# Designs tried in a protein design run: peptides against a protein of PDB entry 1ZZD. Part 27

Target 1, 109 residues: chain A of PDB entry 1ZZD
Amino acid sequence: FQVVNPYLLRDLVDLGIWDEGMKQYLITQNGSIQGLPNVPQELKDLYKTVWEISQKTIINMAADRSVYIDQSHSLNLFLRAPTMGKLTSMHFYGWKKGLKTGMYYLRTQ

## One batch from the design tools (peptide; aimed at target 1 S54 K86)

Design b2_p18_3_s4 (made by RFdiffusion4, then SolubleMPNN; from b2_p18_3, 5 letters changed)
Fold by OpenDDE base, seed 4:
Parts: C-alpha cells; sequence; structure tokens
Structure b2_p18_3_s4 (fold): chain B 109 residues (1-109), chain A 18 residues (1-18)
C-alpha cells in the first residue's frame, strides 16, 4: 500500500524536510503529517488522511458531486470506533443527503 | 469549497449532537 501521497512527497521535498527519517515516521503514522512541527498548517489541512476528516463531510461532498456525477458507488467511509448507532445514522444521513444509491464501502481502523 | 470543508472538518464529530 502507498502510505505517502505523491503530491505530499513533492511538497515535503520542496520544504527540504524529506529524508529517510521522515519516511519512516510517516510509515509509523499511517501517512499523517498532523504531528509534524515543521510542516505549515496549510499543508496539514490539505493532506489530511481519511481518518482525519469527518465522514459526515465526506458524505456531504459526495452527495454534492453526485448531482453531476454519480460517485456513490465509489464512496468509501472510514470510522475509527464504529458503533451500531453510528453506522445506522451514517446510512440514513447519506440517504437523506440524496445519494443516488445506498451503496458505499465501510472501512474501520 | 471542499477544501474549506476539509479544513474545518472534525473527524470526531459523528454522530451529530442531539
Amino acid sequence: as target 1 above (109 residues)
Amino acid sequence: SDLEKIKNSDPNDWPPPP
């Protein structure tokens, strides 16, 4: 699996902070740069991993795009600590937001 | 924009408060 986004890699190189130590750090952090003190906040926001974004936001963005392009079938949701309540509410929320299909892939950490 | 939504996104905000 690819841990580091290729664009993130480029930006880290441009910052001059890419090295073997950084590579190993990112591997241990599953690609997250949120804990790096030498990375601008703007880049941290840009390169949030799937676990660092609200899945509600993901659903919202997918629903908005589905107005033009049906991407519901490719939607992947990620929950760190899933509960039955969260799962059911997430499903109904997606439905309420107008996803053209109730089909999505649920993944847990 | 999507970027703004991502910037302001909290991964722990689910489920929405009652």
Scores: peptide ipSAE 0.150, ipTM 0.723, DockQ to the pose 0.545
OpenDDE base, seeds 1, 2, 3, 5: peptide ipSAE 0.133, 0.109, 0.104, 0.122; ipTM 0.711, 0.704, 0.710, 0.715; seed 3 fails the geometry check

Design b2_p18_4 (made by RFdiffusion4)
Pose (drawn by RFdiffusion4):
Structure b2_p18_4 (pose): chain A 109 residues (1-109), chain P 18 residues (1-18)
Amino acid sequence: as target 1 above (109 residues)
Amino acid sequence: ELMEYLEEVEKKYIDETY
């Protein structure tokens, strides 16, 4: 099979750019839209992949919501070019933010 | 000492954690 994010999908049709220079490009690009030549910046900002969101924001939003969480939450973490140093900063950052669950799975590469 | 080290590591790398 293969299906595109329906919200991203609706927007590409609404711009008529849902030409084939898309269904193909999107698949051989991990479903990323940054650096597509013909897509508005607003859409780029709205449809960031998790790999394109700083794990800093992910941790911050987790810290925000956590004061309302009686237990904990499964906080999966995503690193692009993973170094031991980046991982160390990610663990400590979550640690100093007071999180109960610093990391569920680490998804990488 | 460990806490200072970890804060330096955070300042160096945390903004690169994509």

Design b2_p18_4_s1 (made by RFdiffusion4, then SolubleMPNN; from b2_p18_4, 10 letters changed)
Fold by OpenDDE base, seed 5:
Structure b2_p18_4_s1 (fold): chain B 109 residues (1-109), chain A 18 residues (1-18)
Amino acid sequence: as target 1 above (109 residues)
Amino acid sequence: DEEKKAEEILKKYIDSAY
């Protein structure tokens, strides 16, 4: 199924900074918002990017094979200690590697 | 490609943010 991060989208929209530029920035930075000066620190803490070697390895393999990864399988790595930062990092890294499926909500919401 | 497009958009965004 398709995973959506409604909380990040909501917060960015509430700040009035959600636009095409913000979307592409997040993708390029693998979900990191740490470098944005106009974002409250509490939001940066909440959505801090998390490095997951195993998850990135899976994504790289899928990208190399040009095969879609089931988001439910990818999400399993984060169910042990899920955070919004982990979810965001996973999605945006996937996009950077060419796995655009699962990022649809960033274009429509 | 999409990466170059994203970089261009990113540059515009960053320039406007500062």
Scores: peptide ipSAE 0.020, ipTM 0.372, DockQ to the pose 0.030
OpenDDE base, seeds 1, 2, 3, 4: peptide ipSAE 0.006, 0.014, 0.017, 0.008; ipTM 0.237, 0.366, 0.407, 0.226

Design b2_p18_4_s2 (made by RFdiffusion4, then SolubleMPNN; from b2_p18_4, 11 letters changed)
Fold by OpenDDE base, seed 1:
Structure b2_p18_4_s2 (fold): chain B 109 residues (1-109), chain A 18 residues (1-18)
Amino acid sequence: as target 1 above (109 residues)
Amino acid sequence: SMEELMEKILEEYIDEAY
């Protein structure tokens, strides 16, 4: 499954280039916008990785609004060197925000 | 409770990946 970076989605919408074609492109490119000619270089530099978003922000936005590419109601969280404490905290935080337990996936660098 | 404990440490553990 794949979740769109909420901030990236916002910027793509602001550029007026978010559509079904863009969605499919992101799926095939695993979220990378580096190859898009209609995206300013500034945004490409900003979104070189998906590891630059606060995990709390992602959870908050997912709870309020579904931003999914290929699977709805799934959450992809990115952590560098996660600990048991972090995982547990994220679990409860997501639960309190209305996300069902077990509906998130973890990705590490 | 475990929930209360996790709430207290939330800001410490949920942060940027980098």
Scores: peptide ipSAE 0.019, ipTM 0.391, DockQ to the pose 0.471
OpenDDE base, seeds 2, 3, 4, 5: peptide ipSAE 0.018, 0.018, 0.010, 0.016; ipTM 0.317, 0.294, 0.233, 0.418

Design b2_p18_4_s3 (made by RFdiffusion4, then SolubleMPNN; from b2_p18_4, 10 letters changed)
Fold by OpenDDE base, seed 3:
Structure b2_p18_4_s3 (fold): chain B 109 residues (1-109), chain A 18 residues (1-18)
Amino acid sequence: as target 1 above (109 residues)
Amino acid sequence: DLEKELEEILEKYIDKAV
């Protein structure tokens, strides 16, 4: 089972629609928000392609140096030859640093 | 505190997740 992206959870909280019912919905839908009527389509499109990994894995791995761009409404991550470890570390690092999460972009070069 | 709230949510989510 894949735990939903923490940025998605933040966005749901920002929308004011987070509650116990929403939590149960996410669990039953394996983290998918595509069927939620109160979620803007732009967020559905964004998280449709967002890479999801186990949150437990993110927490268990040590944070590594990462390259990111913090903008007012987006988080951009850039990687060369990414591995699961690098992706996990970068994701966790950005989250723990409190970066803007309105939009999340992962770019592989 | 949003960070604290999200951490609590994640902990509950993981506990209920398979």
Scores: peptide ipSAE 0.020, ipTM 0.282, DockQ to the pose 0.026
OpenDDE base, seeds 1, 2, 4, 5: peptide ipSAE 0.013, 0.015, 0.014, 0.011; ipTM 0.315, 0.321, 0.319, 0.245

Design b2_p18_4_s4 (made by RFdiffusion4, then SolubleMPNN; from b2_p18_4, 9 letters changed)
Fold by OpenDDE base, seed 4:
Structure b2_p18_4_s4 (fold): chain B 109 residues (1-109), chain A 18 residues (1-18)
Amino acid sequence: as target 1 above (109 residues)
Amino acid sequence: SELEKLLEIMEKYIDEAY
């Protein structure tokens, strides 16, 4: 399934169309923006091939956010072909970035 | 949902970054 790319989210914010309605729409559409009339076709073409969020990117974002807020958050990881080795590496990467108490949820594409 | 959780995390990050 599709996962929203962080750059897509940024682009939606830059377009000024990100709001609660947009968020709920993406949830119901499993991350797809293809049906949005207020999104330029160029962006649709760009992100139609995006099936996952960069794992390092999401970890970095979570770590960066933790600098500003004092709360624990669950981190969802989506992998095409998860292996124990890759999961371990990602775990340690998150730990290294300060997500020592972070909870990781794994999903496959 | 898992997607909702991701969006919540990302949304808050973006809000703080902008």
Scores: peptide ipSAE 0.026, ipTM 0.484, DockQ to the pose 0.030
OpenDDE base, seeds 1, 2, 3, 5: peptide ipSAE 0.025, 0.024, 0.019, 0.021; ipTM 0.458, 0.472, 0.260, 0.445

Design b2_p18_5 (made by RFdiffusion4)
Pose (drawn by RFdiffusion4):
Order: sequence, then structure tokens, then C-alpha cells
Structure b2_p18_5 (pose): chain A 109 residues (1-109), chain P 18 residues (1-18)
Amino acid sequence: as target 1 above (109 residues)
Amino acid sequence: DIEFEDDVPESDPDVVMK
């Protein structure tokens, strides 16, 4: 099979750019839209992959919501070019934010 | 204190929630 994010899909049709320079590009690009030459910036900002969102924001939003969480939450973490240093900062950042669950799975590469 | 390191700059949380 193969299906595109339906919201991203609706928007590409609404711009008529859902030409084949897309279904194909999208799959051989991990489903990323940053640096597509013909897509508005607003769409780029709205459809960031998790690999394109700073794990800093992920942790901050987790800290925000956590004051309302009686228990904890499964906080999966995504690192692009993973170094031991970046991982260390990620652990400490979640640790000093007071999180109960600093990390569920680390998804990487 | 250890500063955060990432390849990606911090994103706007309001946009992430959308």
C-alpha cells in the first residue's frame, strides 16, 4: 500500500500541486515536506515530521501537560544525528524539568 | 547545569499542537 497524511493531502490537492512530482518525492524523502520547492512556508511549519521538531519542544510540552497528569506519560524521543552528548543533554533536560518518564523508546538514526 | 543540544531549533508549541 501507501497513503499520505490526509490533511497534508487535502492541502496539496487544494493547490493543484499534487502532481506526480509529489507522491513519488514524498516517499523517497521519508514523507518530509521541508525543502520541497513549491510548497508554502505555512504548510512546511504545520507538517513537520517528528524528526524535524526539536526534542526540546517535545520535552517542554510534556512538562507543561505533566502537572495535570496524576501518573506519567509515554514520552518517546526522536534524535536525528544522535551523539552521546545530545542524548545526555536530552536526558538531563527532561530530568531537570521534573518529568517522571524521561524516556520511553529512543528512535534514532 | 547541562544545556540542551539538538540538531533542530526549538519549535513553537502552539503550531505543534495544530

Design b2_p18_5_s1 (made by RFdiffusion4, then SolubleMPNN; from b2_p18_5, 6 letters changed)
Fold by OpenDDE base, seed 3:
Structure b2_p18_5_s1 (fold): chain B 109 residues (1-109), chain A 18 residues (1-18)
Amino acid sequence: as target 1 above (109 residues)
Amino acid sequence: EVEFIDDVPESDPEIVEK
């Protein structure tokens, strides 16, 4: 695996803000650039980590893909701080959005 | 009638398909 998204790396280089400090920052921040003041918001929006994306957005994306996939596919969910409320909400929202997967796997960070 | 919870949290999941 790679620590830094290659496209993110490219864009950071293009911005002229890539250096060893930036590299170490990204490592410590698990790839997140959300806290960087010298990064345009557009890039922050583009390069959100999975933990920074709205759960609804993720589910919506999955639902969009599910139009073309079989119900045999399983959906694996990774939650940083799972609660029954979160799980229930996600499950029902996925159901509402027509996700075909019949089995959900939860992983925690 | 089944009531669904629409208040999906906005900060956590990574979803992968299997």
Scores: peptide ipSAE 0.012, ipTM 0.363, DockQ to the pose 0.188
OpenDDE base, seeds 1, 2, 4, 5: peptide ipSAE 0.009, 0.016, 0.012, 0.014; ipTM 0.343, 0.347, 0.332, 0.361; seeds 2, 5 fail the geometry check

Design b2_p18_5_s2 (made by RFdiffusion4, then SolubleMPNN; from b2_p18_5, 5 letters changed)
Fold by OpenDDE base, seed 4:
Structure b2_p18_5_s2 (fold): chain B 109 residues (1-109), chain A 18 residues (1-18)
Amino acid sequence: as target 1 above (109 residues)
Amino acid sequence: DVEFIDDVPESDPEIVEK
């Protein structure tokens, strides 16, 4: 598996903060830089892991794409600490947004 | 921890298969 996004790695090197300690930190944080104080907020906003992006936004994007694509496409959903209520809500939201023929691939951390 | 402000609620009716 890839822990660090290649573009993120480049930017961290450009910032001069890439070292073994940073590498180990990212490994323990599953690639997240959100907790790093020495990283600009702009980069934090840019480099969100799949677990740090709103799944509602993902569903919206998928629904929007389905308007222009005349075929079913896979939708990957990622949840941190999923609950039955959350899963149910995601399903209904997706359905409500028009993802009636899409395939849902649920991933949990 | 990461907070999802615009994420879906955690409450909704029970899912029924179609």
Scores: peptide ipSAE 0.013, ipTM 0.338, DockQ to the pose 0.060
OpenDDE base, seeds 1, 2, 3, 5: peptide ipSAE 0.016, 0.014, 0.008, 0.007; ipTM 0.360, 0.337, 0.326, 0.337; seeds 1, 2, 5 fail the geometry check

Design b2_p18_5_s3 (made by RFdiffusion4, then SolubleMPNN; from b2_p18_5, 5 letters changed)
Fold by OpenDDE base, seed 5:
Structure b2_p18_5_s3 (fold): chain B 109 residues (1-109), chain A 18 residues (1-18)
Amino acid sequence: as target 1 above (109 residues)
Amino acid sequence: MVEFEDDVPESDPEIVEK
């Protein structure tokens, strides 16, 4: 089963667009609201699923955090359709960004 | 030298936090 993000639920209710149809839509879309035309872009940005965030952005954020961390940390990356090329690209990009760890955990749908 | 089959996705905007 899928649990709807309570904060997303609140915002959708506040927008007056929450109903059974919306619920079913979210279920079929694995929680994504990116395809909804009646949702402000700022909310779409806020509620991006882990599959919708640029992995490059995630790596950038991890690198930024690493500046303040004196220990190794794990990094979770989410890919809908991982390929060897994508994995290699991410690895080298992480290296280029100077990540203090090589612990990349890949999650797939 | 290693050639990449695909690039890291960059088409999506950065997440916005409240």
Scores: peptide ipSAE 0.024, ipTM 0.302, DockQ to the pose 0.349
OpenDDE base, seeds 1, 2, 3, 4: peptide ipSAE 0.012, 0.014, 0.022, 0.017; ipTM 0.335, 0.319, 0.260, 0.306; seeds 1, 3 fail the geometry check

Design b2_p18_5_s4 (made by RFdiffusion4, then SolubleMPNN; from b2_p18_5, 7 letters changed)
Fold by OpenDDE base, seed 1:
Structure b2_p18_5_s4 (fold): chain B 109 residues (1-109), chain A 18 residues (1-18)
Amino acid sequence: as target 1 above (109 residues)
Amino acid sequence: EVEFIDDVPESDPKIVEL
């Protein structure tokens, strides 16, 4: 089942655009609001789904966190269309950035 | 150097004050 982000729900209500049609749209679009013309860009930037965020940025943030912790936290990566090239590039980039953990969890849409 | 291949273009994370 899919759960709508409660903060996103609040903001859509505050915009006055929450209704049954919007609910069905979010379900169909797997929570993405990027295609909605009546949503401000600042909210689109705030409520990106995991499939709409650069995984390079995720790796960068993980590498930055690694400076302050003894053992690295679990890293989850999300690829809509994984390829051997993508997986290889992510592995080597993570290694280059000095991630303590050579393993990460890969999710596919 | 291995070129990074991503589904989404790189962007800097934003700091939000609440």
Scores: peptide ipSAE 0.153, ipTM 0.624, DockQ to the pose 0.570
OpenDDE base, seeds 2, 3, 4, 5: peptide ipSAE 0.012, 0.008, 0.005, 0.006; ipTM 0.332, 0.322, 0.295, 0.307; seeds 2, 3 fail the geometry check

Design b2_p18_6 (made by RFdiffusion4)
Pose (drawn by RFdiffusion4):
Structure b2_p18_6 (pose): chain A 109 residues (1-109), chain P 18 residues (1-18)
Amino acid sequence: as target 1 above (109 residues)
Amino acid sequence: ETLEKFLEEDKKNEGELM
């Protein structure tokens, strides 16, 4: 099979740019839209992949919501070019933010 | 409101912990 994010999909049709220079490009790009030459910046900002969102924001939003969480939450973490140093900062950052669950799975590469 | 806050955090913390 193969299906595109329906919200991203609606927007590409609404711009008529849902030409084939897309369904194909999108698949051989991990479903990223940053650096597509013909897409508005607003769409780029709205459809970031998780690999394109700083794990710092992920952790911050987790810390924000956590004061309302009686238990904990499954906080999966995503690293692009993973070094031991970046992982260490990520663990400590979640640690000092007071999180109960610093990490569920680490998805990488 | 949650979405606005997320976007603000994302803009502020771009490139960090990646």

Design b2_p18_6_s1 (made by RFdiffusion4, then SolubleMPNN; from b2_p18_6, 9 letters changed)
Fold by OpenDDE base, seed 1:
Structure b2_p18_6_s1 (fold): chain B 109 residues (1-109), chain A 18 residues (1-18)
Amino acid sequence: as target 1 above (109 residues)
Amino acid sequence: SELEKLQKLIKENEGELL
C-alpha cells in the first residue's frame, strides 16, 4: 500500500516538477520528498512521512494524550534505522515525559 | 557505574533522535 499522497501530487504538479522520474523517486524513497533540492522546505515539513516525524514530537503528543485518559495508552514509534542508543534515549525520554507505559510497538523500515 | 553509562548513552544519542 505504497501510493503517492494525492495532495503531495497536486503540489508537485503545481511546482512543475512532477514527472515519471519524480514518481519513481518517490517510490524508491517510500514517499519521502526530504531529499529533493527543488522542493520548498515548508512543503517538506508538511509532507513528512511517519518515518520522518520527530520521534520526540510523537512522544510529546502521547504524553499529552495521557493527561486526558484514565488508562495507559500504547506508545508506538516508527523508525527508519533504529539503533540501541536511539531506542534507549527514546525510552527514557518517554519516561521523563510521564508516559505510563513503555514502548509497545516499534515499527522499523 | 551502570547508571553513569546509561546516562552517558542517553546524552550522546539524544541528538540522533528523529
Scores: peptide ipSAE 0.017, ipTM 0.292, DockQ to the pose 0.043
OpenDDE base, seeds 2, 3, 4, 5: peptide ipSAE 0.000, 0.000, 0.015, 0.000; ipTM 0.208, 0.245, 0.277, 0.199

Design b2_p18_6_s2 (made by RFdiffusion4, then SolubleMPNN; from b2_p18_6, 6 letters changed)
Fold by OpenDDE base, seed 4:
Structure b2_p18_6_s2 (fold): chain B 109 residues (1-109), chain A 18 residues (1-18)
Amino acid sequence: as target 1 above (109 residues)
Amino acid sequence: DELKKFLELLKKNEGELV
């Protein structure tokens, strides 16, 4: 089962918008607050779920890590709606950024 | 020519990457 991020919970409580309705919303949205109009953008940026992080950002972080390791780390990517085009672009972009293996583990929602 | 088209396709697909 899924649990609410305790820091997110704290911030939502501090905003005074935490209630049973909010809890149910988060459950149905798998923890995403991106669609909430009463949440500041600052918090939305802070609490992006794995489905909401830029794939390029993830690849960039992986490339940065590879500088300090002997062997490439495995890369996990999360896509809501994967397409062959996106997969191809991820592989190509990863190669451009200097990833050694180009091995990606794809998770779908 | 074929290579150029392939590269264009790759660039197009890269544009789909968020």
Scores: peptide ipSAE 0.027, ipTM 0.393, DockQ to the pose 0.066
OpenDDE base, seeds 1, 2, 3, 5: peptide ipSAE 0.026, 0.027, 0.025, 0.026; ipTM 0.453, 0.447, 0.447, 0.453

Design b2_p18_6_s3 (made by RFdiffusion4, then SolubleMPNN; from b2_p18_6, 8 letters changed)
Fold by OpenDDE base, seed 1:
Structure b2_p18_6_s3 (fold): chain B 109 residues (1-109), chain A 18 residues (1-18)
Amino acid sequence: as target 1 above (109 residues)
Amino acid sequence: DEFEKLMELIKKNEGELV
């Protein structure tokens, strides 16, 4: 199940590069535009998929939220090609950042 | 021991965390 970001569609249309080929590209790339040479880097940064967002950033945001809440939010991470080392590092980093609750949900692609 | 192995694993693979 894939949902196309409506704002991404808008921007691609504004760039004049939206067509059937682009649609198929997005489908095959699971929504990622990172590999498109004709898309400005600014848009690539803006429209990172959940698989492309920095895990450290996500953990940092979770840690920041936990300061104002009695109980930590559930930490949801999305990883492409996870390794044991990466998983261990995430747990350690979360601990280092003061998260009360470890990783609640891990989704892999 | 197991803890030491874990710590070494963390150190070795910390760079994989983006």
Scores: peptide ipSAE 0.026, ipTM 0.447, DockQ to the pose 0.065
OpenDDE base, seeds 2, 3, 4, 5: peptide ipSAE 0.026, 0.024, 0.022, 0.024; ipTM 0.401, 0.431, 0.404, 0.452; seed 4 fails the geometry check

Design b2_p18_6_s4 (made by RFdiffusion4, then SolubleMPNN; from b2_p18_6, 10 letters changed)
Fold by OpenDDE base, seed 4:
Structure b2_p18_6_s4 (fold): chain B 109 residues (1-109), chain A 18 residues (1-18)
Amino acid sequence: as target 1 above (109 residues)
Amino acid sequence: MEKEKEMKLIKENEGELL
């Protein structure tokens, strides 16, 4: 069951672009508005899906919080199109940032 | 020397990370 983000819905209504067509578009795009030409970039930046967030940023956040934990936490990563190159880069970057376990849960779209 | 090689490999692969 897919639900539209209520804040995104509000902003799309405020823009005057919310209709049944927009609703169907969001369903087919799994909530992404990145491809919409009539949406301001600031809203696109605000409403990134998990597939549109930099995984490097997620790794950075994991490394930052690891300073305050005594046990390793699992890291969730999301890739639209995982490749061996991307997986390798994530592994090495995680190592560079000092992640203790390097155990990642990879989610694919 | 080994550490430097590893760091080079890391930097070369960072471009593939989303």
Scores: peptide ipSAE 0.034, ipTM 0.314, DockQ to the pose 0.049
OpenDDE base, seeds 1, 2, 3, 5: peptide ipSAE 0.028, 0.026, 0.026, 0.027; ipTM 0.365, 0.352, 0.321, 0.336

Design b2_p18_7 (made by RFdiffusion4)
Pose (drawn by RFdiffusion4):
Structure b2_p18_7 (pose): chain A 109 residues (1-109), chain P 18 residues (1-18)
Amino acid sequence: as target 1 above (109 residues)
Amino acid sequence: EVEEEIEEDFEEMEEEYE
C-alpha cells in the first residue's frame, strides 16, 4: 500500500501541485515537505515531521500538559543526528522540567 | 533552517547541562 497524510493531501490537491512530482518525491524523502521547491511556507510549518520538531518543544509541551496529569505520559523521543551529548541534554532538560517520564522509547538515526 | 534551529536548541540545552 501507501497513503499520504490526508490533511497534507487535501492541500496539495487544492494547489493542483499533486502532480507525480510528489507522490514519488514524498516517499523517497521520508514523507517530509521541507525543501520541496513548490510548496508554501505555511504548509511547511504545519506539516513538520517529528524529526523536524525540536525535542525541546516536545519536552516543553509535555511539561505544560503534565501539571494536569495525575499520573504520567508516554513521552517518545526522536533524535536526528544523535550524539551522546545531545541525548544527555535531552535527558537533563526533561529532568529539570520536573517530568515524571523523561523518556519512553528513543527513536533515532 | 529547521536543522539549524534544532541544533541551536541542543547547544542551549548542553550549555545549561554544563

Design b2_p18_7_s1 (made by RFdiffusion4, then SolubleMPNN; from b2_p18_7, 7 letters changed)
Fold by OpenDDE base, seed 5:
Structure b2_p18_7_s1 (fold): chain B 109 residues (1-109), chain A 18 residues (1-18)
Amino acid sequence: as target 1 above (109 residues)
Amino acid sequence: SIEEEIEKDYEEMLKEAE
């Protein structure tokens, strides 16, 4: 399982952008907020350095359902020739539209 | 706007996936 950093969660809530779409986006990005245009650069810099936490801390946070990230649901998309730019746009579109499931696996033909 | 660009890119990708 994956948990959200409690301080990051607080800041995202304060920004008013925490929702199911954001949650799914973080799942696909392994908790990274570096690509989010609506997040201040100061916060991006801060949480880049806060990446490493102890296993004990992770276990303790798992007890709080509010920070638990459920990866049981995934959306599979099939694209023939995606570009990195288009993939980024797709991720943000999913977040913006409030999709309950983000793109967890991309299949190319 | 950034919002409009994101939407257009997504729609284009969906068409390519058909």
Scores: peptide ipSAE 0.033, ipTM 0.482, DockQ to the pose 0.076
OpenDDE base, seeds 1, 2, 3, 4: peptide ipSAE 0.021, 0.023, 0.027, 0.028; ipTM 0.375, 0.356, 0.435, 0.406

Design b2_p18_7_s2 (made by RFdiffusion4, then SolubleMPNN; from b2_p18_7, 6 letters changed)
Fold by OpenDDE base, seed 4:
Structure b2_p18_7_s2 (fold): chain B 109 residues (1-109), chain A 18 residues (1-18)
Amino acid sequence: as target 1 above (109 residues)
Amino acid sequence: SIEEEIEEDYKEMEKERE
């Protein structure tokens, strides 16, 4: 099973910044590299997580709410034949239920 | 664990690059 985008993993290795610290960072940040100072912005733009994409949609739909993202926890989901629309809906549902964390990774069943 | 799974992904990636 692939937890991290294989192309992202390759690029991080090629940049020479892959190590145990990076691995743990990704775990704690739900797979996001947006906060890494040693990663080119181009790569950050390219490798947005499902969480990051869906959050933009969620924020637009829930503009009346205060937005707070807690990176201390991770949410793992297991779906069969996931689509972007389904993932977005699930994230939105989670948001409505008061979840403060996004999806770290998704496994297909 | 998640850590172990990521490590497995890394090993698989390196193997594919050989």
Scores: peptide ipSAE 0.032, ipTM 0.471, DockQ to the pose 0.023
OpenDDE base, seeds 1, 2, 3, 5: peptide ipSAE 0.014, 0.017, 0.022, 0.021; ipTM 0.300, 0.277, 0.286, 0.284

Design b2_p18_7_s3 (made by RFdiffusion4, then SolubleMPNN; from b2_p18_7, 8 letters changed)
Fold by OpenDDE base, seed 3:
Structure b2_p18_7_s3 (fold): chain B 109 residues (1-109), chain A 18 residues (1-18)
Amino acid sequence: as target 1 above (109 residues)
Amino acid sequence: SIEEEIEKDYKEMLEEMK
């Protein structure tokens, strides 16, 4: 069960783009709207921080061997300006947390 | 940001592994 941020829901409704398809998209993207072409950049920026915090939590949960992640829910990390250092950090962070199966992948913005 | 947090955690990990 995934809870959509009520403020995000409001904004999407105000934009007139909220529908079942959008709901399913958010579920698969763990609440991220960064990849939506029909969402103003201003809103993406507004909810970016919240999304990032949530993603970290999801990563930690994924590392917990007792936690099940539905295959429909892909773990995504969005980086604005990835550097070799950042990529290395993410790689080893995943390793430390036990994410050896490649449960997450990177997207650049 | 999550990027910064990951970097921080990575650095911490390296210190722990020494």
Scores: peptide ipSAE 0.027, ipTM 0.455, DockQ to the pose 0.165
OpenDDE base, seeds 1, 2, 4, 5: peptide ipSAE 0.024, 0.021, 0.015, 0.019; ipTM 0.362, 0.369, 0.309, 0.353; seed 2 fails the geometry check

Design b2_p18_7_s4 (made by RFdiffusion4, then SolubleMPNN; from b2_p18_7, 8 letters changed)
Fold by OpenDDE base, seed 2:
Structure b2_p18_7_s4 (fold): chain B 109 residues (1-109), chain A 18 residues (1-18)
Amino acid sequence: as target 1 above (109 residues)
Amino acid sequence: SIEEEIEEDYKKMLEEML
């Protein structure tokens, strides 16, 4: 499952580096921008994918997201062996809701 | 379910921006 963060898309456009080539690059890299030399490190840290952080970190972030979503349901999802697609969706949904605490865990891994 | 809602909302956002 491949997901492109919509906010990442916006920021890449703002940087003036978004084009069809970049789109294909992201698809092949599963949404990762870690290998791009022309992207600020701060953005690389902000937009780490679920494959670039530990599953434990994702769980911790999900716990913090209980403000916006039911914590018990989130925990049940993880206990039921979630797919990367589901975890990615939850991660970015949390960001959409403005959960910056979760992003703290993302940056620290 | 909440999980489905999360995924759906994310997909909608993506569709709006792409």
Scores: peptide ipSAE 0.020, ipTM 0.363, DockQ to the pose 0.026
OpenDDE base, seeds 1, 3, 4, 5: peptide ipSAE 0.017, 0.019, 0.019, 0.016; ipTM 0.331, 0.333, 0.311, 0.327

